# Peptides against a protein of PDB entry 3NZW: the designs that were tried, part 161

Target 1, 212 residues: chain A of PDB entry 3NZW
Amino acid sequence: TTTLAFRFQGGIIVAVDSRATAGNWVASQTVKKVIEINPFLLGTMAGGAADCQFWETWLGSQCRLHELREKERISVAAASKILSNLVYQYKGAGLSMGTMICGYTRKEGPTIYYVDSDGTRLKGDIFCVGSGQTFAYGVLDSNYKWDLSVEDALYLGKRSILAAAHRDAYSGGSVNLYHVTEDGWIYHGNHDVGELFWKVKEEEGSFNNVIG
Target 2, 222 residues: chain B of PDB entry 3NZW
Amino acid sequence: QFNPYGDNGGTILGIAGEDFAVLAGDTRNITDYSINSRYEPKVFDCGDNIVMSANGFAADGDALVKRFKNSVKWYHFDHNDKKLSINSAARNIQHLLYGKRFFPYYVHTIIAGLDEDGKGAVYSFDPVGSYEREQCRAGGAAASLIMPFLDNQVNFKNQYEPGTNGKVKKPLKYLSVEEVIKLVRDSFTSATERHIQVGDGLEILIVTKDGVRKEFYELKRD

## One batch from the design tools (peptide; made by RFdiffusion4, then SolubleMPNN)

Design b2_p21_7_s2 (from b2_p21_7, 11 letters changed)
Fold by OpenDDE base, seed 2:
Structure b2_p21_7_s2 (fold): chain B 212 residues (1-212), chain C 222 residues (1-222), chain A 21 residues (1-21)
Amino acid sequence: as target 1 above (212 residues)
Amino acid sequence: as target 2 above (222 residues)
Amino acid sequence: MEMTDPNGSFHPELEKLLNSY
């Protein structure tokens, strides 16, 4: 798996691959590793598939309950804290989760929290999470700047996942791409890695380790 | 060390069509190299036009199916005989599986039915309840033999339009029930030839708006 | 009953069946 999220002048970009594995077996190429908790809040999934799906779905329910009780959307800080507190209660039980809670509230603006099953909770501007994270960081860090245009930021997110999909055997399938703004998240499509690879290679003259 | 799990072999396969879904399984039940039964069905009609199979350790599979059937019953009780939708069934099964997260059911679960729009639906689960809706899924002993075949024949992976120099993919389209049944039969026939834990019989449950139909075919018994 | 070791790892045969993202 490779997931990433980063803040920039235009909000948040979230990009994830879609491969699931069971050992050396490719279990799926079409997994949705982003949960749409509400129109302004996303969760990403890396690690144990069931742990991520179950608890992030549970988180969604908790977030909805908050909205019903408090008559306002939950903050990204609070949502991520709920998840962090939950996984911390299971510390040592063997949960496997690497998640990013990404969203926008009027109070916080665009916000990203990293939460993992070790109990780590970090607020930050850039995170790559998963077995391919280092590959994604290589591309993302080398091209990131706060002042990216939305178009360039979307491309950078997509391109970083593509790099990880190319080098990490546990990442692949497609890139699911999101842009989060004050108006909510916008889904920017599913991009098949096979097609995307050749397109990018041709347009950039990159991936020269592969003969076309 | 203690191993509470057995492996009863077998293989299951689900394929979703446009307005139907199929869930099939062989009827062989084994332990190690011994055939326990040549006819032990593992695909079940659970009501509300939902068919289910949990393949792997049969004791766990049976327990899970029984619990789900009971869940369907209670759903009707609690919701004025409302039909359980396939997506709700999938969520329910996730909770059943994840409820045993620390002592999992040793099974690969597949359900099939129609979604609320009348479209064929197949959901697959890992032992602890991760799930995904897919057009097709193989599970069990011969899944590694069958799944690549389904990728090619259902999802048309690695197929291109003739004369396009590999530049135009074969377009996706739904298969007819007859085409799906043929693929299922070919899959299990082939799997039986190459895997000792698959054989004896093939039971296919076909879900349509009119209900669940069952078909049975003989497989090799060696 | 717990089927995880003290470190929370699954039985090796079970681990092979678990989906990972």
Scores: peptide ipSAE 0.502, ipTM 0.870, DockQ to the pose 0.064; fails the geometry check
Fold by OpenDDE base, seed 1:
Structure b2_p21_7_s2 (fold): chain B 212 residues (1-212), chain C 222 residues (1-222), chain A 21 residues (1-21)
Amino acid sequence: as target 1 above (212 residues)
Amino acid sequence: as target 2 above (222 residues)
Amino acid sequence: MEMTDPNGSFHPELEKLLNSY
């Protein structure tokens, strides 16, 4: 898996691959690794598939309950803390989760938290999470700047996942791309890695290690 | 060492059509190299046009299916005999599986039915409850043999339109029930030839708006 | 009932069946 999220002048970009594996077996190429908790809040999934799906869905329920009780959307900080507290209670029990909670509130603005099954909770501007994270960072860090246009930011997110899909055997399938703004998240489509690779190679003149 | 799990082999396969879904399984039950039964059905009609199979350790599979069937009954009691939708069934099964996250059911679970729009639906689960809706899925002993075949024949992967120099993919289209049944039969006959844990019989459950139909075919018995 | 592994690890054969993202 490779997931990433980063803040920029235009909000948040979230990009993820869609491959699931069971050992050396490609279990699926079409997995949805982003949970849409509410129109302003996203969660990403890396690690154990069931752990991520179950607890992030549970998180969604907790966030909805908060909204109903408090008559206000939950903050990104609070949402991420709920998840962090939960996984910390299971510390040592073998949960495997690497997640990013990304969203917007009027109080916080665009916000990203990293939460993992070790109990780590970090606020930040840029995170790549998963087996392909280092490959994604290689591209993302080299091209990131706060003042990216929305178009360039979307491309950078997509391109970073593509790089990871190319090098990480556990990443691939397609790129699911999101843009989060003050008006909520916008889904920017599913991009098949096979088609995307050749397009990018042609347009950029990149991936010269591949002949074709 | 403590090993609470057995492996009874077998293979299951689900394929979703446009207005139908199929879930198939062989009827061989085996332990190690010994055939326990040549006819032990592992695909079940659970009501509400939902068919289910949990392949792997048969004791766990049976337990899970029974729990789900019970869940369907309780759903009817609690919701005035409302039909359980396939997506809700999938969520319920996730909870059943994940409820045993720390002592999992040793099974690969597949359910098939129709979604709320009347379209064929197949959901697959890992042992602890991760799930995805797909057009097709193979599970069990010969899944590694069958799944690539399904990728090619159901999803038309690596197929291109003639004369396009590989530039145009073969378009996706739904298969007829007859085509799907043929693919299922070919899959299991092929798997039986190469895997000792697959054989004896093939039971296919076909879900349509009219209900669940069962078909049975003989497989090799060697 | 819980896993026998105090470290919370899955049975090796079971682990091969678990989906990973």
Scores: peptide ipSAE 0.497, ipTM 0.863, DockQ to the pose 0.067; fails the geometry check
Fold by OpenDDE base, seed 3:
Structure b2_p21_7_s2 (fold): chain B 212 residues (1-212), chain C 222 residues (1-222), chain A 21 residues (1-21)
Amino acid sequence: as target 1 above (212 residues)
Amino acid sequence: as target 2 above (222 residues)
Amino acid sequence: MEMTDPNGSFHPELEKLLNSY
């Protein structure tokens, strides 16, 4: 798996691959590793598939309960804290989760929290999470600027996942791409890695380690 | 070391069509190299136009299916006989599986039915309850033999339009029920030839708006 | 009874069946 999120002048980009594995077996090429908690809040999934799906769905329910009780959407900080507190209670039980909670509130603006099953909770501007994270960071860090245009930021997110899909055997399938703004998240499509690779190679003149 | 799990072999297969879904399974039940039964159905009509199979350790599979059937009953009691949707069923099964996260059911679970729009739906689960809606899924002993075949024949992977020099992919389209049944039969006959834990009989449950239909075909009884 | 080791690890035969993202 490779997931990433980063803040820039235009909001947040979230990009994830879609491969699931069971050992050396490719279990699926089409999994959704982003949960849409509400129109302004996303969660990403890396690690144990069931752990991520179950607890992030649970988180969604908690976020909805907050909205009903408080008559206001939950903050990204609070949502991430709920998840962090939950996984911390299960510390040592063998949960495997690497998650990013990404969203926008009027109070916080665009916000990203990293939460993992070790109990780590971090606020930040850039995170890559999963077995392919280092490959994604290589591309992302080399090209990231706060002042990226929305178009360039979307491309950078997609391109970083592609790099990871190319080098990490546990990442692949397709890239699911999101842009989060003050108006909520926008889905920017599913991009098959097989097609995307050749397109990018041709347009950039990159991936010269592969002979076409 | 204590191992509470057995493996009863078998294989299951789900395929979603446009307005139908199919869930099929062989009827062989085996332990190691001994055939326990040549006809032990493992695909079940659970009501509300939902069919289910949990393949692997049969004791766990039966327990899970039983629990789900009970869940359907309780759902009706609590919600004035409201039909359980396939997506809600999937969520319920996730909870059943994940409820045993620390002592999992040793099964690969597949359900099939129609979504709320009347479209065919197949959901597959890992032993602890991760799930995905898919057009097709093979599970069990011969899944590794069948799944690549389904990728090619249902999802048209690696197929291109003739005369395009491999530049145009074969377009995705739904298969007819007859085409799906043929694929299922071919899948299981082929699997039976190469895997000792698959054989004897093939039971296919077809879900349409009109209900669940069953078909049975003989497999090799080797 | 838990089928996880003290560290929460699954039995190897079960582990290979679990989906990982």
Scores: peptide ipSAE 0.490, ipTM 0.863, DockQ to the pose 0.063; fails the geometry check
Fold by OpenDDE base, seed 5:
Structure b2_p21_7_s2 (fold): chain B 212 residues (1-212), chain C 222 residues (1-222), chain A 21 residues (1-21)
Amino acid sequence: as target 1 above (212 residues)
Amino acid sequence: as target 2 above (222 residues)
Amino acid sequence: MEMTDPNGSFHPELEKLLNSY
């Protein structure tokens, strides 16, 4: 898996691959590793598939309950804290989760929290999470700047996942791409890596380690 | 070392069509190299036009299916005989599986039915309840032999339009029930030839808007 | 009963069946 999220002048970009594995077996190429908690809040999934799906779905329910009780959308800080507190209660039980909670509230603006099954909770501007995270960071860090245009930011997110899909055997399938703004998240499609790779190679003149 | 799990082998396969779905399984039950039964059905009609199989350790599979059937029963009691939708069933099964997250059911679970739009649906689960809706899925002993075949024949992976120099993929289309049944039969006959834990009989449950029907075919009995 | 080792790991045969993202 490779997931990433970063803040920039235009909001938040979230990009993830879609491969699931069971050892050396490619279990799926079409997994949705982003949960749409509400129109303004996303969660990403890396690690144990069931752990991520179950608890992030549970988180979604908790967020909805908050909205019903408080008549206000839950903050990204509070949502991430709920998840963090939950996984901390299971510390040592063997949960495997690497997640980013990304969203917008009027109070916080665009916000990203990293939460993992070790109990770590971090607020930040840039995170890559998963077995391919270092490959994604290599591209993302090399090209990131706060003042990216929305178009360039979307491309950078997509391109970073593509790099990870290329080098990490546990990442691949497709890139699911999101842009989070003050008006909520916008889904920017599913991009098959098999097609995207050749397109990017041609347009950039990159990936010269592969002969077309 | 404590090992509470057995492995009863077998293979299951689900394929979703446009307005139908199939879930098939062989009827062989085996432990190690000994055939326990040549006809032990492992695909079940659970009501509400939902068929289910949990393949792996048969005791766990039977327990899970029984729990789900009971869940369907209670759903009707609690919701004035409302039909359980396939997506809700999938969520329920996730909870059943994940409820044993720390002592999992040793099974690969597949359900099939129709979604709320009347379209064929197949959901597959890992032992602890991660799930995905797919057009097709093989599970069990010969899954590794069958799944690549399904990728090619159901989802048309690595197929291209002739004369396009490999630039135009074969378009996706739904298969007829007859085509699907043929693929299922070919899958299991092939798997039986190469895997000792697959054979004896093939039972196919077909879900349509008119309900569930069953078909049975003989497999090699060696 | 919990089917994990002291490190929270699944039985090796079970681990092979678990999906990972």
Scores: peptide ipSAE 0.479, ipTM 0.851, DockQ to the pose 0.064; fails the geometry check

Design b2_p21_7_s3 (from b2_p21_7, 10 letters changed)
Fold by OpenDDE base, seed 5:
Structure b2_p21_7_s3 (fold): chain B 212 residues (1-212), chain C 222 residues (1-222), chain A 21 residues (1-21)
Amino acid sequence: as target 1 above (212 residues)
Amino acid sequence: as target 2 above (222 residues)
Amino acid sequence: MEMTDANGSARPELEKLLASY
């Protein structure tokens, strides 16, 4: 898996691959590793598939309950804290989760929290999470600027996942791309890695280790 | 060292069509190299036009299916005989599986039915309840032999339109029930030839708006 | 990230059956 999220002048970009594995077996190429908690809040999934799906779905329910009780959308800080507190209670039980909670509230603005099954909770501007994270960071860190246009930011997110899909055997399938703004998240499509690779190679003159 | 799990082999396969879904399984039950039964059905009609199979350790599979059937029963009691939708069934099964996250059911679970729009639906689960809706899925002993075949014949992977120099993929289309049954039979016939834990018989459950139909075919008995 | 076997009594093969993202 490779997931990433970063803040920039235009909000948040979230990009993820779609491969699931069971050892050396490719279990799926079409997995949705982003949960849409509400129109303003996303969760990403890396690690154990069931752990991520179950607990992030549970988190969605908790966020909805908060909205019903408080008559206000939950903050990104509070949502991430709920998840962090939960996984901390299971510390040592063998949960495997690497998640990013990404969203927008009027109070916080665009916000990203990293939460993992070790109980780590970090607020930040840039995270890559999964077996391919280092490959994604290699591209993302080299090209990231706060002042990126929305178009360039979307491309950078997509391109970083593509790099990871190319080098990480456990990442691939397609890129699912999101842009989070003050008006909520916008889905920017599913991009098959096979097609995307050749397009990017041609347009950039990159991936010269592969003969076209 | 004590091993709480057995392995009863077998293979299951689900394929979704446009207005139908199929869930098939062989009828062989085995332990190690000994055939326990040549006809032990592992695909079940659970009511509400939902068919289910949990393949792997048969004791766990049977337990899971029984729990789900009970869940359907209670759903009717609690919701004035409302039909359980296939997506709600999938969520329920996730909870059944994940409820044993730290002592999992040793099974690959597949369900098939129709979604709320009347379209064929197949959901597959790992042992602890991760799930995905797919057009097709093989599970069990010969899944690794069958799944690549399904990728090619259901999802048309690695197929291109002639004369396009590999630039135009073969368009996705739904298969007819007859085409799906043919693929299922070919899959299990082929798997039986290459895997000792697959054989004896093939039971196919076909779900349509009219209900569940069963078909049976003989497989090699070696 | 790989899923860890939380049950030391589980079959080693169980880990290979669990889906990982």
Scores: peptide ipSAE 0.324, ipTM 0.785, DockQ to the pose 0.080; fails the geometry check
Fold by OpenDDE base, seed 1:
Structure b2_p21_7_s3 (fold): chain B 212 residues (1-212), chain C 222 residues (1-222), chain A 21 residues (1-21)
Amino acid sequence: as target 1 above (212 residues)
Amino acid sequence: as target 2 above (222 residues)
Amino acid sequence: MEMTDANGSARPELEKLLASY
């Protein structure tokens, strides 16, 4: 898996691959590693598929209960804390989760929290999470700046996942791309890595380690 | 050390068509290399036009299916005989599986039916309840033999239009029920040839708007 | 990810069946 999220002047970009594995077996190439908790809040999934799906869905329910109870959307801080508290209660039980809770609230603005099954909870501007994270960071860090246009930011997110999909055997399939703004998240499509790779290679003149 | 799990082998596969879905399984039940039964059905009609199989350790599979059937029953009681949708069934099964997260059911679960738009639907689960809706999925002993074939023949992976120099993929299209049945039969006959845990019989459950139909075919009994 | 049996023992063979992202 490779997931990433980063803040920039235009909000948040979230990009994830779509491969699931069971050992050396490619279990799926089409999994959805982003949960749409509400129109303003996303969760990403890395690690155990069931752990992520189950608990992030549970998180969605908790977030909805918050809205109903408090008559206000839950903060990204609070949502991520709920998940963090939950996984911390299971510390040592063998949960495997590397998640990013990404969203917008009026009081916080665009916000990203990293939460993992070790009990780590971090707020930050840039995270890559998963077995391919270092490959994604290589591209992302090299090209990131706060002042990216929305178009460039979307491309950078997509391109970083593509790099990871290329080098990480456990990442691939497609890129699911999101842009989070004050008006909520916008889904920017599913991009098949096979098609995307050749397009990017041609347009950039990159991936010269691969002969066309 | 005591191993609470067995492995009864077998293979299952699901394929979703446009307005139907198929869930098939062999009828061989084994332990190691010993055939326990040549006809032990593992694909079940669970009501509400949902068919289910949980392949792996048969005791766990049977328990899971029974729990789900009971869940369907209670759903009707609680919701005035409302039909359980396939997506809701999938969510329910996730909870059944994940409820045993730390002592999992040793099974690969597939369900098939129609979605609320009348389209064929197949959902597959890992042992602890991760799930995905797909057009096709193989599970069990010979899944690794069948799944690549399904990728090629259902989803037309790695197929291109002739004369396009590999630039135009073969277009996706739904298969007819006859085509799907043929693929299922070919899958299981081929798997039977290469895997000792697959054979004896093939039971296919076909879900349409008119209900569930069963078909049976002999497989090699060696 | 720890997968345990009824006796709390790790089950590596079961882990191989679990989907991972």
Scores: peptide ipSAE 0.340, ipTM 0.783, DockQ to the pose 0.065; fails the geometry check
Fold by OpenDDE base, seed 4:
Structure b2_p21_7_s3 (fold): chain B 212 residues (1-212), chain C 222 residues (1-222), chain A 21 residues (1-21)
Amino acid sequence: as target 1 above (212 residues)
Amino acid sequence: as target 2 above (222 residues)
Amino acid sequence: MEMTDANGSARPELEKLLASY
């Protein structure tokens, strides 16, 4: 898996691959590793598929309950804290989760929290999470600027996942791309890695280690 | 050391059509190299136009299916005989599986039915309850032999339009029930030839708006 | 976080059956 999220002048970009594996077996190429908790809040999934899917769905329910009780959308800080508190209670039980909670509230603005099954909770501007994270960081860190246009930021997110999909055997399938703004998240499509690779190679003159 | 899990082999296969879904399984039950039964059905009609199979350790599979059937019963009691939707069934099964997260059911679960729009639906689960809706899935012993074939024949992977020099993919289309049955039969006959845990019989459950139909075909009894 | 496809289970063989993202 490779997931990433970063803040920039235009909000948040979230990009994830879609491969699931079981050992050397490609279990799926079409997994949805982003949960749409509400129109303003996303969760990303890396690690154990069931652990992430189950508990982030549970988180969605808790966020909805908050909205019903408080008559206000939950903050990104509070949503991420609920999840971190939950996984901390299971510390040592063998949960495997690397998640980013990304969203917008009027109070916080665009916000990203990293939460993992070790109980770590971090607020930050840039995270790559998964087995391909170092490959994604290589591209992302080399090209990241706060002042990126929305178009350039979307491309950078997509391109970083593509790099990871190319080098990490556990990442691939497609890139699911999101842009989070003050008006909520916008889905920017599913991009098949096979097609995207050749397109990017041609347009950039990159991936010269692969002879076409 | 005591091993709480057995492996009863077998293979299951789900394919969703436009207005139908198919869930098929062989009828062989095996332990190690011994055939326990040549006809032990592992695909079940669970009511509400939902068919289910949990393949792997048969004791766990039977327990899971029984729990799900009971869940359907209680859903009717609690919700004025409301039909359980396939997506709600999938969520329920996730909870059944994840409820044993630290001592999992040793099974690969597939359900098939129609979604709320009347479209064919197949959901597959890992042993602890991660799930995905897919057009097709193979599970069990010969899944690795069948799944690549389904990728090619259901999802048209690596197929291109003739004369396009590999630039245009074969368009996705729904398969007819007859085409799906042919693919299922070819899958299981092929798997039986190369896997000792697959054979004897093939039971196919076809879900349509009119209900569940069953078909049976003989496989090699080797 | 470094992620692997191996998750906690009652048996190592079962870990190979668990899907990982």
Scores: peptide ipSAE 0.325, ipTM 0.786, DockQ to the pose 0.091; fails the geometry check
Fold by OpenDDE base, seed 3:
Structure b2_p21_7_s3 (fold): chain B 212 residues (1-212), chain C 222 residues (1-222), chain A 21 residues (1-21)
Amino acid sequence: as target 1 above (212 residues)
Amino acid sequence: as target 2 above (222 residues)
Amino acid sequence: MEMTDANGSARPELEKLLASY
C-alpha cells in the first residue's frame, strides 16, 4: 500500500493506490483505501485490511453520533483522537493500522492527522503511509511547495503514488485521488496505473529505466 | 501444539451479471489426501435472495453460514419482515467475521445476490471480515488457478481490439447467464484436472429477480 | 504493513489468507 496526504494553499490532496495483497498473492487491484466519513472528512487505510475497514467504519458511526448530539460536525482533531484512543486500548493485541484523518472544519481549516496502531497521533502538513511510503516521499518532497496550484497539487499526488506503484511490489492497481476544500472533498477519479504510467512516461520523458 | 483448524479443500466461484448473480462450488470435501464426501454442498440459499459460501475449514464455514442465517431470521423479527439487502448482508457478515478477529474463521467467504437496483452483486471476504464488491471472485484451493482466468474472461484483462496495435482495450460488457455458466463449468473442469482437492460435482446457484435456481454438473471423480 | 496471524494457535497458512493494504 501507498497512501499520501498533504496540505497546500488550495486545501488538501489525498491520493492512494488500490492493491491488496495476501503474502505474494495479489488479492485485489480495485480496493477503496479511502473512507468517506462525511462530506468534509476522509480516512485512509494502510495495514490490515479488516482492521482498517472495521475501525474506520466504526469511527464514521462515532462521528455521526457526535453530529447528532452536538448539532455540529466533529473536528478533525476529535475524530482522530477517537480513533487513537480506540487503537490504544487494543495496544499489544495485534491490530495493524496506518491511517490519515483528513478534513476541513471552520474552526481548524484544512487538517491532517496521522494515527497508527502503535498509538502514535501526529498533526502535520505532509504524510506518506504504507510499504511504498519512501518512494512516494522521494517524489513528493522533491516537488512540494505550499503555493502549488490545485492542478499541480493533484498531479503531484497522483505522480507520487505512481512512483510508489512502480517500485513497491505491494502497491499498484490504480490511483484514487481526492481534493479537500472548505466546500468538502471532491473525488478526482480512478487512474489505472498501467495506462497512467505510459502517459506520464511519454509526457514527462521520465521512467527511462523502462525501455519498452 | 494444538491446531484448531482443518482444511477441507474445495473451491468456490462468484460472478455477477447485469440482472443476475452466480455462486458455484464443487461438492468435494477432503481431509489431507482422503475424500470425506463426493457430495457435500457448500453453497447455500440464505433467504432474501442471498446465496452464501464460506470455503476452507468446513466446521468454521458451517458455523458462519448458520450464524448468518440466524441473523437474517432476527433481522425479519426486528424489522417487520423487511428484506435484507445484499450490502447490509455484507456488513453483517463483516461483523460476524471480525467478532472472531483474534480466533478467526478459517474461511474465504463469498456472497451473491442482487443489489437494490436489481443488478448482480458479488461480495468477497477475508477470514477476518475485510470485504469488497466485485464482478467476480474465486476462493478456496484452486482460486490461484481460476482467478487469473476470470480476470481474462469476465473483466477482459489483457485483451485488445484486433488491428489496434494494443491501443484499444476490449470493451467491458455484461455476460449472459449462458456465458457465465460456460465459464463456471470450464473453470471447475480445468481446476479439477490440476488440483486434487477439487472435483466430484459442481453445484451452481443462480440468483435472479425470480429467486434462486440450482444447477448440478458432474466433475471428474479421480 | 503486513497482516499477521491474530492467534498463536492459528496455522501459518492463515497469514496468507488475510488481506493487507
Scores: peptide ipSAE 0.329, ipTM 0.796, DockQ to the pose 0.092; fails the geometry check

